# Designs tried in a protein design run: peptides against a protein of PDB entry 1EMU. Part 70

Target 1, 132 residues: chain A of PDB entry 1EMU
Amino acid sequence: PPYLKWAESLHSLLDDQDGISLFRTFLKQEGCADLLDFWFACTGFRKLEPCDSNEEKRLKLARAIYRKYILDNNGIVSRQTKPATKSFIKGCIMKQLIDPAMFDQAQTEIQATMEENTYPSFLKSDIYLEYT

## One batch from the design tools (peptide; made by RFdiffusion4, then SolubleMPNN)

Design b2_p20_1_s3 (from b2_p20_1, 9 letters changed)
Fold by OpenDDE base, seed 3:
Structure b2_p20_1_s3 (fold): chain B 132 residues (1-132), chain A 20 residues (1-20)
Amino acid sequence: as target 1 above (132 residues)
Amino acid sequence: MSPLELESERVVEELLKEEE
């Protein structure tokens, strides 16, 4: 069953509708649902190909991600990303150099945070265990 | 579209709506 795959890989959990729903519910209880939304935002952003038709959309999206998750020093995403990573993103926004990979390092750091903390905790949670 | 891709798209669209 899918829930067994969720325990083997965070990616498997995030590529399942029920997995996403349960994990999001858990993260909300922990006050860190922004970790998941940021991760998905980065994934979606990277898939937007740089071209004339996407230029404005990509810039707006990059700014939205930056403002919502990086700029807020009190946010969980900001607290779990390195200063150099945040500075790089800020630089990209200020210079309007919107490379598809500009959030890759931040996404990696947030993924590591989930892998090391919230994901293991989820697998021990009542939400997951009752689902199994 | 996979569930992961669908969720990514949803989150992106929500962020863009907030920018309007």
Scores: peptide ipSAE 0.806, ipTM 0.965, DockQ to the pose 0.876
Fold by OpenDDE base, seed 4:
Order: structure tokens, then C-alpha cells, then sequence
Structure b2_p20_1_s3 (fold): chain B 132 residues (1-132), chain A 20 residues (1-20)
């Protein structure tokens, strides 16, 4: 069953509707659901290829991600990303150089945080165990 | 689209709505 694959990789968990739902519920209880939403936001942003039709949308989205997750120093995402990474993102926003990969390093750092902490804890949680 | 892709799209759309 899918829940067994969830324990084998974070990617398999995040590519399953039920897995996403359960993991988000767990993260909300832990006060760190923003980690997951930021990760998905970065994935969605990278998918938007630069073109005339997407230019304004991509800039708006980049600004939204920056303001919601990076700018606030008290946020969980900001606390789990390196200063140099955040400075790079800020620079891209200020210069309006919106490369599809501009959030890649930040997403990698947040993914590492989940892999090392919240994901293992989720697999030991009542939420996951009750589903099995 | 995969569940991962669908969720990514949903999150993006919500962020864009908040910017309006």
C-alpha cells in the first residue's frame, strides 16, 4: 500500500494526496506547516517557464513567496534558511532578475530540514500510525 | 498531473490571490 512507500522516501509522501493531507495536519500541530507550503510554492514557481505571457505572473509569485516566507525573520522558513540564501533571493527580487531556479537553494535547505526532523517525526506520529 | 503537481498549483494560486 502507498503508506509503506511514504516511509521509504519523502518524495513518495509528497506525491500522494492522502500523504500530503496527513503530513500537513501533522506539521500544523507542530507549528511548521509553512515548510511544506514553501516547498510546494518553489516547485510550482520553477514550473513556470519564462515567456511573455508568464512574465508578470512570475514576478508577482516570486514577490509573494519572498514576502510570505523569506522576509519575516521570525518565520520558520526564514529561520531554517541560510542568510546568504535569503540575501540572494532578495537581490533577485530587487533587481527583477526572476530566474526559474532562484528558489532552488532555499527549497533544498527546507527539504533538508524536513528530511532530518519533521519527516522522521511524522513516521512515528499517531497520525501516520493510525493510518497504517 | 500528479498529486504533487496539483498541490503545487494550488499553493501557487493561493499565493497569487493573496497578492491581489
Amino acid sequence: as target 1 above (132 residues)
Amino acid sequence: MSPLELESERVVEELLKEEE
Scores: peptide ipSAE 0.806, ipTM 0.965, DockQ to the pose 0.886
Fold by OpenDDE base, seed 5:
Structure b2_p20_1_s3 (fold): chain B 132 residues (1-132), chain A 20 residues (1-20)
Amino acid sequence: as target 1 above (132 residues)
Amino acid sequence: MSPLELESERVVEELLKEEE
């Protein structure tokens, strides 16, 4: 069943509607749902191919991601990303160099945070265990 | 679209709405 795959791979968990829902609920209880939202935001951003008609949308989205998750010093995403990574993103925003990969390093760092902390905790949580 | 892709789009759209 899908819940067994969730325990084997974070990717499997995040590619399942029920998995996403349960994990989000868990993260909200832990006060760190922003980790997941940021991860999905980066994924969605990266898939937007640069083109003339997409330029304004991509810049707007990049700024939104930056201001909500990176610039927020009290946010968990900001606390779990390296200063150099955040500085790079800031530079891209300021220079309006909006490459599809500009959030890749930050996403990698946040994914590592989830892999090392919240994901294992989720698998030990009442939410997951009661579901199984 | 996969659930992962659908959720990514949902989150993106929410962010864009907040930016207005």
Scores: peptide ipSAE 0.808, ipTM 0.965, DockQ to the pose 0.930
Fold by OpenDDE base, seed 2:
Structure b2_p20_1_s3 (fold): chain B 132 residues (1-132), chain A 20 residues (1-20)
Amino acid sequence: as target 1 above (132 residues)
Amino acid sequence: MSPLELESERVVEELLKEEE
């Protein structure tokens, strides 16, 4: 069953509707749901190929991600990303250099945070165990 | 689209709505 795959990799968990829902619920209880939303936002942003028709949308989205998750030093995403990574993103926003890969390093760092902390905790949680 | 892709799009759309 899918829940066994969830325990094998974070990617399997995040590529399952029920897995996403349960993990999100867990993260909300832990006060760190923004980690998941940021990760998905980065994924969605990267797939938007640069072109004239989506330039405005891409810029708006990049700004939204930056303001919500990177700029606020009190946010969990900001606290779990390196200063140099955040500085790079800020630079991209200020210079309006909106490359599809501009959030890749930040996403990697947030993924590592989940892999090392919240994901293992989720697999030990009542939420996951009751589902199995 | 995979569930992962669908959720990515959902989150993106929510972010864009907050900007409007």
Scores: peptide ipSAE 0.806, ipTM 0.965, DockQ to the pose 0.886

Design b2_p20_1_s4 (from b2_p20_1, 12 letters changed)
Fold by OpenDDE base, seed 5:
Parts: sequence; structure tokens; C-alpha cells
Structure b2_p20_1_s4 (fold): chain B 132 residues (1-132), chain A 20 residues (1-20)
Amino acid sequence: as target 1 above (132 residues)
Amino acid sequence: MSPLEQASQEVVEKLLEEEE
């Protein structure tokens, strides 16, 4: 069953609608749902192909991601990303150099945070265990 | 679309709505 795959891979968990829902619920209870939302935001952003028709949309999205997750010093994403990573993102925003990969490093760092902390905790949570 | 892709789009759309 899918829940067994969730225990083997975070990617498997995030590639399942029920898995995403349960994990998000867990993260909300832990006050760190922004980790997952940021991760999804980065994924979605990267999928937007650079072109004339998407330029304004991509810039707006990049700014939104930056303002909500990176600029907020009290946010968990900001606390779990390295200063150099945040500085790079800021630079991209200021220069309006919106490369599809501009959030990749930040996403990697947040993924590592989830892999090391929230994901293992989720697998030990009542939410997951009661689902099994 | 995969559930992962769908979730990504939902977050993106929400962010864009909040920005406007």
C-alpha cells in the first residue's frame, strides 16, 4: 500500500495526494507547513518556462515567494535557509534575473530540513500511524 | 498531472492571488 512507500521515500509521500494531505496536516500542527508550501512553490516556479508571455507572471511569482518565505525573518523557511542562499535570491529579484533554477538551492536546503526533521517525525506521528 | 504537480500548481496560484 502507498503508506509503506511513504515510509521509504519523502518523494513517494509527496507524490501521493493522501500523503501530501496528511503530511501537510502534520506540519501545520508543528507550525512548519511553510516548509512544504515553499517546496511546492519552488517546484511550480521551476516548471514555468521563460518566455515573453510568462515574464511578468514569473517575476510576480518569484517576488511572492521571496517576500513570503525568504524575506520573513521569523519564518521557518528563512531560518532554515543559508544567508548566502537568501542573498542570491534577493539579488535575482533586485536584478530581475528570474532564472527557473533561482530557488533550487533554497529548495534543496528546505528539503534537507524536512528529510532530517519533520519527515521522520511524521512517520512516528499519530496521523501516520493511525492511517496505517 | 501528478499529485505533486497539482499541489505545486495550487501553491503557485495561491501565491499569485495573494500578490495581487
Scores: peptide ipSAE 0.796, ipTM 0.964, DockQ to the pose 0.883
Fold by OpenDDE base, seed 3:
Parts: C-alpha cells; sequence; structure tokens
Structure b2_p20_1_s4 (fold): chain B 132 residues (1-132), chain A 20 residues (1-20)
C-alpha cells in the first residue's frame, strides 16, 4: 500500500494526495505547515518558464514567496533558512532577476529540515500510525 | 498531473491570488 512507500522517502509521501493531506495535518498541529507550503511553492515556481508571457507572473510569484516565507523573521521558513540564502533571494527580488532556480537553495534547506525533523516525527505520529 | 504537481500548482495559484 502507498503508506509503506511514504516511509521509504519524503518524495513518495509528497507525491500522494492522501500522504500530502495527512502530512499537512500533522504539520499544522506542530505549527510548521509553512515548511510544506513553501516547498510546494518553490516547486511550482521553478516550473514556470521564463518567457515574455510569464515575466510579470513570475515576478509577482517570487515576491509573494519572498514576502510570505522569507521576509518574516518570525516565520518557521525564515528561521530554518540560512542568512546567506535569504540575502540571495532578497537580492534577486530587488534586482528583479527572477531565475527559475532562485529558490532552489532555500527549498533544499527546508527539505533538509523536514527530512531531519518533521518527516521522521510524522512517521511516528498517531496520524500516520492510525492510518496504517 | 501528479499529486505533487497539483499541490504545487494550488499553492502557487493561492499565492498569486493573495498578491493581487
Amino acid sequence: as target 1 above (132 residues)
Amino acid sequence: MSPLEQASQEVVEKLLEEEE
């Protein structure tokens, strides 16, 4: 069953609708749902091709991601990203140089946070165990 | 679209709506 694959990798968990739902519920209880939302935002952003028709949309999205998750120093994403990473993102926003990979490092750091903390905790949670 | 891709798109769309 899919829930066994969820325990094999975070990617398997995030590539399943039920897995996403349960993991999100768990993260909300832990007060760190923004980790997952940010991760998805970065994934979605990277898939937007840099072309004339997407230029405004990509800039708007980059700004939204920056304002919601990076700029807020009290946010969980901001606390779990390195200062140099946040500074780089800020620079891209200020210069309006919106490369599809501009959030890659931040996404990597947030993924590492989930891999090391919330994902293992989820697999030990009542939410996951009761589902199995 | 995979569930992962769908979730990503939903988050993006929500962020864009909030930014407007």
Scores: peptide ipSAE 0.795, ipTM 0.964, DockQ to the pose 0.935
Fold by OpenDDE base, seed 4:
Parts: C-alpha cells; structure tokens; sequence
Structure b2_p20_1_s4 (fold): chain B 132 residues (1-132), chain A 20 residues (1-20)
C-alpha cells in the first residue's frame, strides 16, 4: 500500500495526495507547515519557463516567496536557511536576476530540515500510525 | 499532473493571489 512507500522516502510521501494531506496536517499541528509550503513554492517556481511571457509572473512569484518565507526573520523557513543562502536570494531579487534555480539551495536546506526532524516525527505520529 | 505538481501549482497560485 502507498503508506509503506511514504515511510521509504519523503519524495514518495510528497508525491501522494493523501500523503501530502496527512503530512501537512501534522506540520500544522507542529507549527511548521511553512516548511512544506515553501518547498512546494520552490518546486512550482522552478517549473516556470524563463521566457518573455513569464518574466513578470516569475518576478512577482519570486518576490512573494522572498517576502513570505525569507524576509520574515521570525519565520521557521528563515530560521532554517543559512544566512548566505538568504543573502543570495535577496541579491537576486534586488538585481531582478530571476534564475529558475535561485531557490534551489534554500529548498535543499528546508528539505534537509524536514528529513532530519519533521518527516521522521510524522512517521511516528498518531496521524500516520492510525492511517496504517 | 502528479499530486506533487498539483500541490506545487496550488501553492504558487495562492502566493500570487496574496501578492496582489
């Protein structure tokens, strides 16, 4: 069953609608749902083609991601990303150099945070165990 | 579209809506 695959990798969990829903519910209870939302935001951003028709949209989205998750010093995403990573993102925003990969390092760091803490905790949670 | 892609798109759309 799919829930067994969820325990094998975070990617398998995030590639399943039920998995996403349960994990997000767990993260909300833990006060760290922004980790997952940021991760999805980065994924969605990277998927946007850097062409003339998407230039304004991509810049707007990059700014939105930056303002919501990186700029907020009290946010969990900001606290779990390295200063150099945040500085790089800020630089991209200020220079309006919006490369599709500009959030890759931040996404990697947030993914590591989830894999180290919240994902293992989820697999031990009542939410997951009751689903099995 | 995969569930992962759908979730990503939903978050993106929400962010863009909040930006306006």
Amino acid sequence: as target 1 above (132 residues)
Amino acid sequence: MSPLEQASQEVVEKLLEEEE
Scores: peptide ipSAE 0.796, ipTM 0.964, DockQ to the pose 0.940
Fold by OpenDDE base, seed 2:
Structure b2_p20_1_s4 (fold): chain B 132 residues (1-132), chain A 20 residues (1-20)
Amino acid sequence: as target 1 above (132 residues)
Amino acid sequence: MSPLEQASQEVVEKLLEEEE
């Protein structure tokens, strides 16, 4: 069953609607749902094709991601990303150099945070165990 | 579209809505 795959891979968990829902619920109770939202935001951003018709949209989205998750020093995403990573993103925003991969490093760092902390905790949580 | 892709799109749309 899918829930067994969730225990084998974070990616498997995040590629399942029920998995996403349960994990999000868990993260919300832990006060760190922004980790997941940021991860999804980065994924969605990277998938937007850089073209003339999407340029304004991509810039707007990049700014939104930056303002919500990176710029906020009190946010969990900001606290779990390296200064150099945040500085790079800021530079991209300021220079309006919006490469599809501009959030990749930050996403990697947040993914590592989840895999090392919240994801293992989720697999031990009542939410997950009761589902199984 | 995979659930992961759908979730990503939903987050993106929400962010854009909040920015407007």
Scores: peptide ipSAE 0.795, ipTM 0.964, DockQ to the pose 0.944

Design b2_p20_2_s1 (from b2_p20_2, 9 letters changed)
Fold by OpenDDE base, seed 1:
Structure b2_p20_2_s1 (fold): chain B 132 residues (1-132), chain A 20 residues (1-20)
Amino acid sequence: as target 1 above (132 residues)
Amino acid sequence: PMSEELRQGLEERAEKLAKE
């Protein structure tokens, strides 16, 4: 069953509708749902093909992600990303150089945070165990 | 599936946030 695959990899968990729902619920209880929301925001942003017709839209979206997750020093995403990574993103925003991959390093760091901490904890949580 | 829907939802929310 899918829940067994969830225990094998975070990738399997994030590819599953029920897995995402349960994991996000768990993260909310831990006060760190922004980790997952940011991760998916980065994925969505990267999928937007840059072109003349959507430059303004992409810039606005990048600014929104930056303000919500990176600029907020009290946020879990900001605390779990390296200063150099945050500085790079800020630079992209200020220079209006909005490459589809501009959030890749931040996404990688947040993914590592989940892999090392929240994901293993989720597999030991009542939410997951009661589902199995 | 849900991952794509969630992604799209987050994009829309981010766009709204950008307009604030």
Scores: peptide ipSAE 0.113, ipTM 0.729, DockQ to the pose 0.032
Fold by OpenDDE base, seed 3:
Structure b2_p20_2_s1 (fold): chain B 132 residues (1-132), chain A 20 residues (1-20)
Amino acid sequence: as target 1 above (132 residues)
Amino acid sequence: PMSEELRQGLEERAEKLAKE
C-alpha cells in the first residue's frame, strides 16, 4: 500500500495526494506547515520558464514568496534557512534578477529540515500510525 | 501528478499574495 512507500522516502510521500494531506495536517499541528508550502512554492516557481510575457509575473511571485517565507524572521522557513541563502534571495529580489533557480538552495535547506526532523516525526505520529 | 496539482494550487496562492 502507498503508506508503506511513504515510509521509504519523503519523495514518495510528496508524490501522493493522501500522503501530502496527512503530512500537511501533521505539520500544521506542529506549527510548521510553511515548510511544505514553501517547498511546493519553490517547485512551482522553478517550473515557470522566463519569457517576455511573464517577467513581471515572475518577479511578483518571487517577491511574494520572499515576503511570505524568507523575510519573516519569526517564520519557520526563515529560521531553517541559512543567512547567506536568505541574503542571496534578497539580492535577487532587489536587483530584479529572477532566475528560475533562485530559491533552489533555500528549498534544499528546507527539504533537509523536513528529512531530518518533521518527516521522521510524522512517521511516528498518531496521524500516520492510525492511518496504517 | 497529485503533487503537481498541489504545487499549482500553492503557486496560485502565491500569485494572489503578489497582487496585494
Scores: peptide ipSAE 0.099, ipTM 0.717, DockQ to the pose 0.032
Fold by OpenDDE base, seed 2:
Structure b2_p20_2_s1 (fold): chain B 132 residues (1-132), chain A 20 residues (1-20)
Amino acid sequence: as target 1 above (132 residues)
Amino acid sequence: PMSEELRQGLEERAEKLAKE
């Protein structure tokens, strides 16, 4: 069953709608749902291919992601991203150089955080175990 | 799937924040 695949890899969990739902519920209880929300925001942003018609939209979206997750020093995303990574993103925003991959490093770091902490904890949680 | 739906929702929320 799919829930067994969830235990094999975070990737499998995040590719499953039920897995995402349960994992996000768990993260909310732990006060760190922003990790997953940021991860998906980065994925969504990268999928927006730059063109003349969406340049302003992409810039605004990048700014929103930056302000919500990176600039917020009290946020878990900010705490779990490296200063150099945050500085790079800030630079992109300030220079208005909005490459689709500008959040890739931050996303990688947040993914690593989930892999090392919240994902293993989720697999030991009542939410997951009761589902199985 | 929910993954795509969630992504779209997050994008929409982000855009709304940008307009504030």
Scores: peptide ipSAE 0.032, ipTM 0.644, DockQ to the pose 0.032
Fold by OpenDDE base, seed 5:
Structure b2_p20_2_s1 (fold): chain B 132 residues (1-132), chain A 20 residues (1-20)
Amino acid sequence: as target 1 above (132 residues)
Amino acid sequence: PMSEELRQGLEERAEKLAKE
């Protein structure tokens, strides 16, 4: 069953809609749902390849992600990303150099945070265990 | 891969934030 795959890897969990839903619910209870939302935001942003027609839109989206998750010093994402990573993102925004991969390092750092902390805790949670 | 529905939702939220 899918829930067994969820326990095998975070990747398997994030590839399953039910898994994502349960994991996000767990993260909300832990006050860190932004980790997952940011992770997916980065993935979604990367899929938006630049073209003449969407340049302004991509910039606005990048700014939105930056303001929502990176500039919020009290936010879990900001706390779990390195200063150099945040500075790089800021630089991209300021220079309006919006490469699809501009959030990759931040996404990697947030993924590591989930791998090391919230994902293992999720597998021990009542939410997951009751689902199994 | 992430759910297309979820991606769209996140993009819409981002767009709303960008318009504020």
Scores: peptide ipSAE 0.157, ipTM 0.764, DockQ to the pose 0.031

Design b2_p20_2_s2 (from b2_p20_2 with E1P I6L E8K A9K N18K)
Fold by OpenDDE base, seed 2:
Structure b2_p20_2_s2 (fold): chain B 132 residues (1-132), chain A 20 residues (1-20)
Amino acid sequence: as target 1 above (132 residues)
Amino acid sequence: PMSEELKKKLEEREKKLKEE
C-alpha cells in the first residue's frame, strides 16, 4: 500500500495526495506547516517559465513568497534558512532579477530540515501509525 | 484527490484533538 512507500522516502510521501494531507496535518500540530507550504510554493514558482508577458506576475509572486516566509523573522522557514540564502533572495527581489531557480537553495535547506526532523517524527507519530 | 478513508480518519483525529 502507498503508506509503506511513504516510509521509504520523503519524495514518495510528497508525490501522494493522501501522504501530503497526513503530513501537513501532522506539521500543523507541530506548528511547522509553513515548511511544507514553502516547499510547494518554491516548486510551483520554478515551474513558471519566464516570458515578456508574465514578468510582472512572476515578480509579484516572488515578493509574496519572500514576504510570507523569508522576511518573517518569527517564522520557522526564516529560522531554518541560512542568512546568506535569505540575502540572496532579497537581492533578487530588489534587483527585480527573478530567475525561476531563485528559491532553489532555500527549498533545499527546508527540505533538509524536513528530512532530518519532521519527516522522521511523522513516521513515529500517532496520526501516521493509526492510518496504517 | 484525497481518499475517503483518509478523510474520515483525519476528521476523527481533528475531533479528538478539539475535545482535548
Scores: peptide ipSAE 0.190, ipTM 0.789, DockQ to the pose 0.026
Fold by OpenDDE base, seed 3:
Structure b2_p20_2_s2 (fold): chain B 132 residues (1-132), chain A 20 residues (1-20)
Amino acid sequence: as target 1 above (132 residues)
Amino acid sequence: PMSEELKKKLEEREKKLKEE
């Protein structure tokens, strides 16, 4: 069943809507749902093909992601991303150089955080174990 | 789309949380 695949890799968990829902619920209880939300925000942003007609929209979206997750020093995403990474993102925003991959490093770091901490905890959580 | 089983589980948990 799918829940067994969820225990094999975070990738498998994030490829399953049910898995995502359970994991996000768990993260909310732990006060760190922003990790997952940011991860998906980065993925969604990267999928937006830059063109003349959406340049301003992409900039606004990048700004929104930056302000919500990176600029908030009290946020878990900010705490789990390296200063150099945050500075790079800030630079992109200020220079209005909005490459689809501008959040890739931050996403990688947040993914590592989930892999090392919240994902293992999720697999030991009541919500997951009771679902299985 | 979420499975019906998952929906029920989430609803049950939400109910328990509200009762606490």
Scores: peptide ipSAE 0.171, ipTM 0.767, DockQ to the pose 0.025
Fold by OpenDDE base, seed 4:
Structure b2_p20_2_s2 (fold): chain B 132 residues (1-132), chain A 20 residues (1-20)
Amino acid sequence: as target 1 above (132 residues)
Amino acid sequence: PMSEELKKKLEEREKKLKEE
């Protein structure tokens, strides 16, 4: 069953809509759903190819992601990303140089955080164990 | 879309959390 694959890797969990839903519910209970939401926001942003017609829209989206997750010093994403990474993102926003990969390093750091902490905890959580 | 099985499990979990 799919839930067995979820325990094998975070990748398998994030590739399954049911897994995502269950994991996000867990993260909300832990007060850290922003980790997952940011991760998906980065993925979605990277998939948007830059063109003349969407330049302003991409900038606005980048700003929204930046303001929501990076600029908030009390947010979990901000706390789990390195200062240099946040500074780089800020620089991109200020210079309006919006490369599709501008959030890649931050996404990597947040993914590592999930791998090391929330994902293992999820596999030991009542919500997951009761589901299995 | 979310499976019916997962939906039920989530609903049950939410009910338990509210009761505690």
Scores: peptide ipSAE 0.145, ipTM 0.745, DockQ to the pose 0.026
Fold by OpenDDE base, seed 1:
Structure b2_p20_2_s2 (fold): chain B 132 residues (1-132), chain A 20 residues (1-20)
Amino acid sequence: as target 1 above (132 residues)
Amino acid sequence: PMSEELKKKLEEREKKLKEE
C-alpha cells in the first residue's frame, strides 16, 4: 500500500495526494505547514515557462512567494533558510530577474529541514500510525 | 487508502483538536 512507500522516502510521500494531506495536517499541528506550502509553491513556480506574455504574472507570483515566506522573519521558512539564500531571492525580486530556478536553493534547504525533522516525526505520529 | 475516507478522518481529527 502507498503508506509503506511514504515511510521509505519523502519523495514518495509528496507524490501522493493522500500522503500530502496527512503530512500537511501533521505540520499544521506543529505550526510549520508553511514548510510544505512553500515547497510546493517553489515547484509550481519552476514549472512556469518564461515568455513575453507572462513576465508580469511571474514577477507578481515571485513577489507573493517572497513576501509570504522569505520576508517574514517570524515565519518557519525564513528561519530555516540561509541568509545568503534569502538575499539571493531578494536580489532577483529587486532586479526583476525572475528565473524559473530562483527558488531552487531555498526549496532544497526547506526540503532538508523536512527530511531531518518533521518527516521523521510524522512517521512516528499518531495520525500516520492510525492511518496505517 | 481512499481519499474520501482520509478526508473524513482528517475532519474528525480537526474536530477533536478544536475541542481540546
Scores: peptide ipSAE 0.154, ipTM 0.755, DockQ to the pose 0.027

Design b2_p20_2_s3 (from b2_p20_2, 10 letters changed)
Fold by OpenDDE base, seed 2:
Structure b2_p20_2_s3 (fold): chain B 132 residues (1-132), chain A 20 residues (1-20)
Amino acid sequence: as target 1 above (132 residues)
Amino acid sequence: PMSEELRQKLEERAAQLAKE
């Protein structure tokens, strides 16, 4: 069953609607839902192809992601991203150089945080175990 | 598809923030 695949890799968990739902519920209880929300926001942003018609929209979206997750020093995403990474993103926003990959490093760092901490904890959680 | 609904919702959440 799919829940066994979830235990094999975070990737498998995040590719499954039920897996995402349960994992996000767990993260909310831990006060860490922003990790997952940011991860998906980065993915969504990267999927937007840059063109003349959506330049302003992409900039606004990038700013929103930046303000919500990176700029907030009290946020878990900010705490789990490296200063150089945050500085790079800030630079992109300030210069209005909005490359689709501008959040890739931050997403990688947040993914590593999940891999090392919340994902293993999830697999030991009542939420996951009760589902199995 | 339903299997991607939640993923899509989460991917679009930031877009909603941009509208605020």
Scores: peptide ipSAE 0.125, ipTM 0.721, DockQ to the pose 0.032; fails the geometry check
Fold by OpenDDE base, seed 3:
Structure b2_p20_2_s3 (fold): chain B 132 residues (1-132), chain A 20 residues (1-20)
Amino acid sequence: as target 1 above (132 residues)
Amino acid sequence: PMSEELRQKLEERAAQLAKE
C-alpha cells in the first residue's frame, strides 16, 4: 500500500495526495508547516518560465516568498536556512535578478531539514501509525 | 493524478502570497 512507500522515501510521501495531507497536518501540529509550504512554493516558482509578459509577476512572487519565509527571523524556514543562502536570495531580490533557480539552495536545505527531523518524526507519529 | 491536484494547490499558494 502507498503508506509503506511513504516510509521508504520522503519523495514518495510528497508525491501522494494522502501523504501530503497527513504530513502537513502533522507539521501543523508541530508548528512547522511552513517547511512544506515553502518547499512547494519553491517548486511552483521554478516552474514559472521567465518571459517578458511575466517578469513583474515573477519578481512580485519572489518578493512574497522572500518576505514570508526568509526574511522572518522567527520563522522555521529562516532558522533552517544558512545565512549565505538567505543573503543570496536577498541579493537576487535587491538586484531584481529573478532566476527560476534562485530558491533552489534554500529548498534543498529545507528538504534536508525535513529528511533529518520532521519526516522521521512523522513516521513515528500517531497520525501516521493510526492511518496504517 | 489525485496527488497532482493537491501538489498543484500547494504550489499555487505562492501565487496567493504574491497578491498580498
Scores: peptide ipSAE 0.124, ipTM 0.716, DockQ to the pose 0.032
Fold by OpenDDE base, seed 5:
Structure b2_p20_2_s3 (fold): chain B 132 residues (1-132), chain A 20 residues (1-20)
Amino acid sequence: as target 1 above (132 residues)
Amino acid sequence: PMSEELRQKLEERAAQLAKE
């Protein structure tokens, strides 16, 4: 069953609609749903291919992600990303160099945070165990 | 499919923030 795959890898969990739903619910209870939201935001952003018609929109989206998750020093994402990573993102925004991969390092760091902390905890949670 | 849908929703949410 899918829930067994969820326990095998975070990737499997994030590829499953039910898995995402349960995991996000768990993260909300832990006050760190922004980890997952940011992760998906980065994925979505990377999929937006640069072109003349969407340059301004991509910049605005990048700024929104930056302001929402990186600039918020009290946020879980900001706390779990390295200063150099945040500085790089800021630089991209200021220079208006909006490469699709500009959030990749931040996404990697947040993914590592989930892998090391929230994901294992989720597998021990009542939410997951009661689902099984 | 759901993961993609969630991604889109979150992207749209971010886009709305950009408009503010």
Scores: peptide ipSAE 0.118, ipTM 0.732, DockQ to the pose 0.032
Fold by OpenDDE base, seed 4:
Structure b2_p20_2_s3 (fold): chain B 132 residues (1-132), chain A 20 residues (1-20)
Amino acid sequence: as target 1 above (132 residues)
Amino acid sequence: PMSEELRQKLEERAAQLAKE
């Protein structure tokens, strides 16, 4: 069953809508749903290829992601990303150099955070165990 | 497609943020 695959890798969990739903519910209870939301936001942003027609949109989106998750010093995403990574993102925003990969390092760091902390905890949670 | 609905929704949250 799919839930067994979820226990094998975070990747498998994030590729399954039921897995995502349960995991996000768990994260919300833990007060850290922003980790997952940011991760998906980065993925969505990267999919937007730069072109003349979406330049302003991409800048606006990048700025929104930055303000929501990176600039907020009290947010879990900000706390779990390295200063150099946040500085780089800030630089991109200030310079209006909006490369599709500008959030890649931050996404990687947040993914590592989930791998090391929330994902293992999820597998031990009542939410997951009761589902199995 | 149906299995990707939630993923797509989450990926599009950035768009909502931009509207605010």
Scores: peptide ipSAE 0.127, ipTM 0.720, DockQ to the pose 0.031

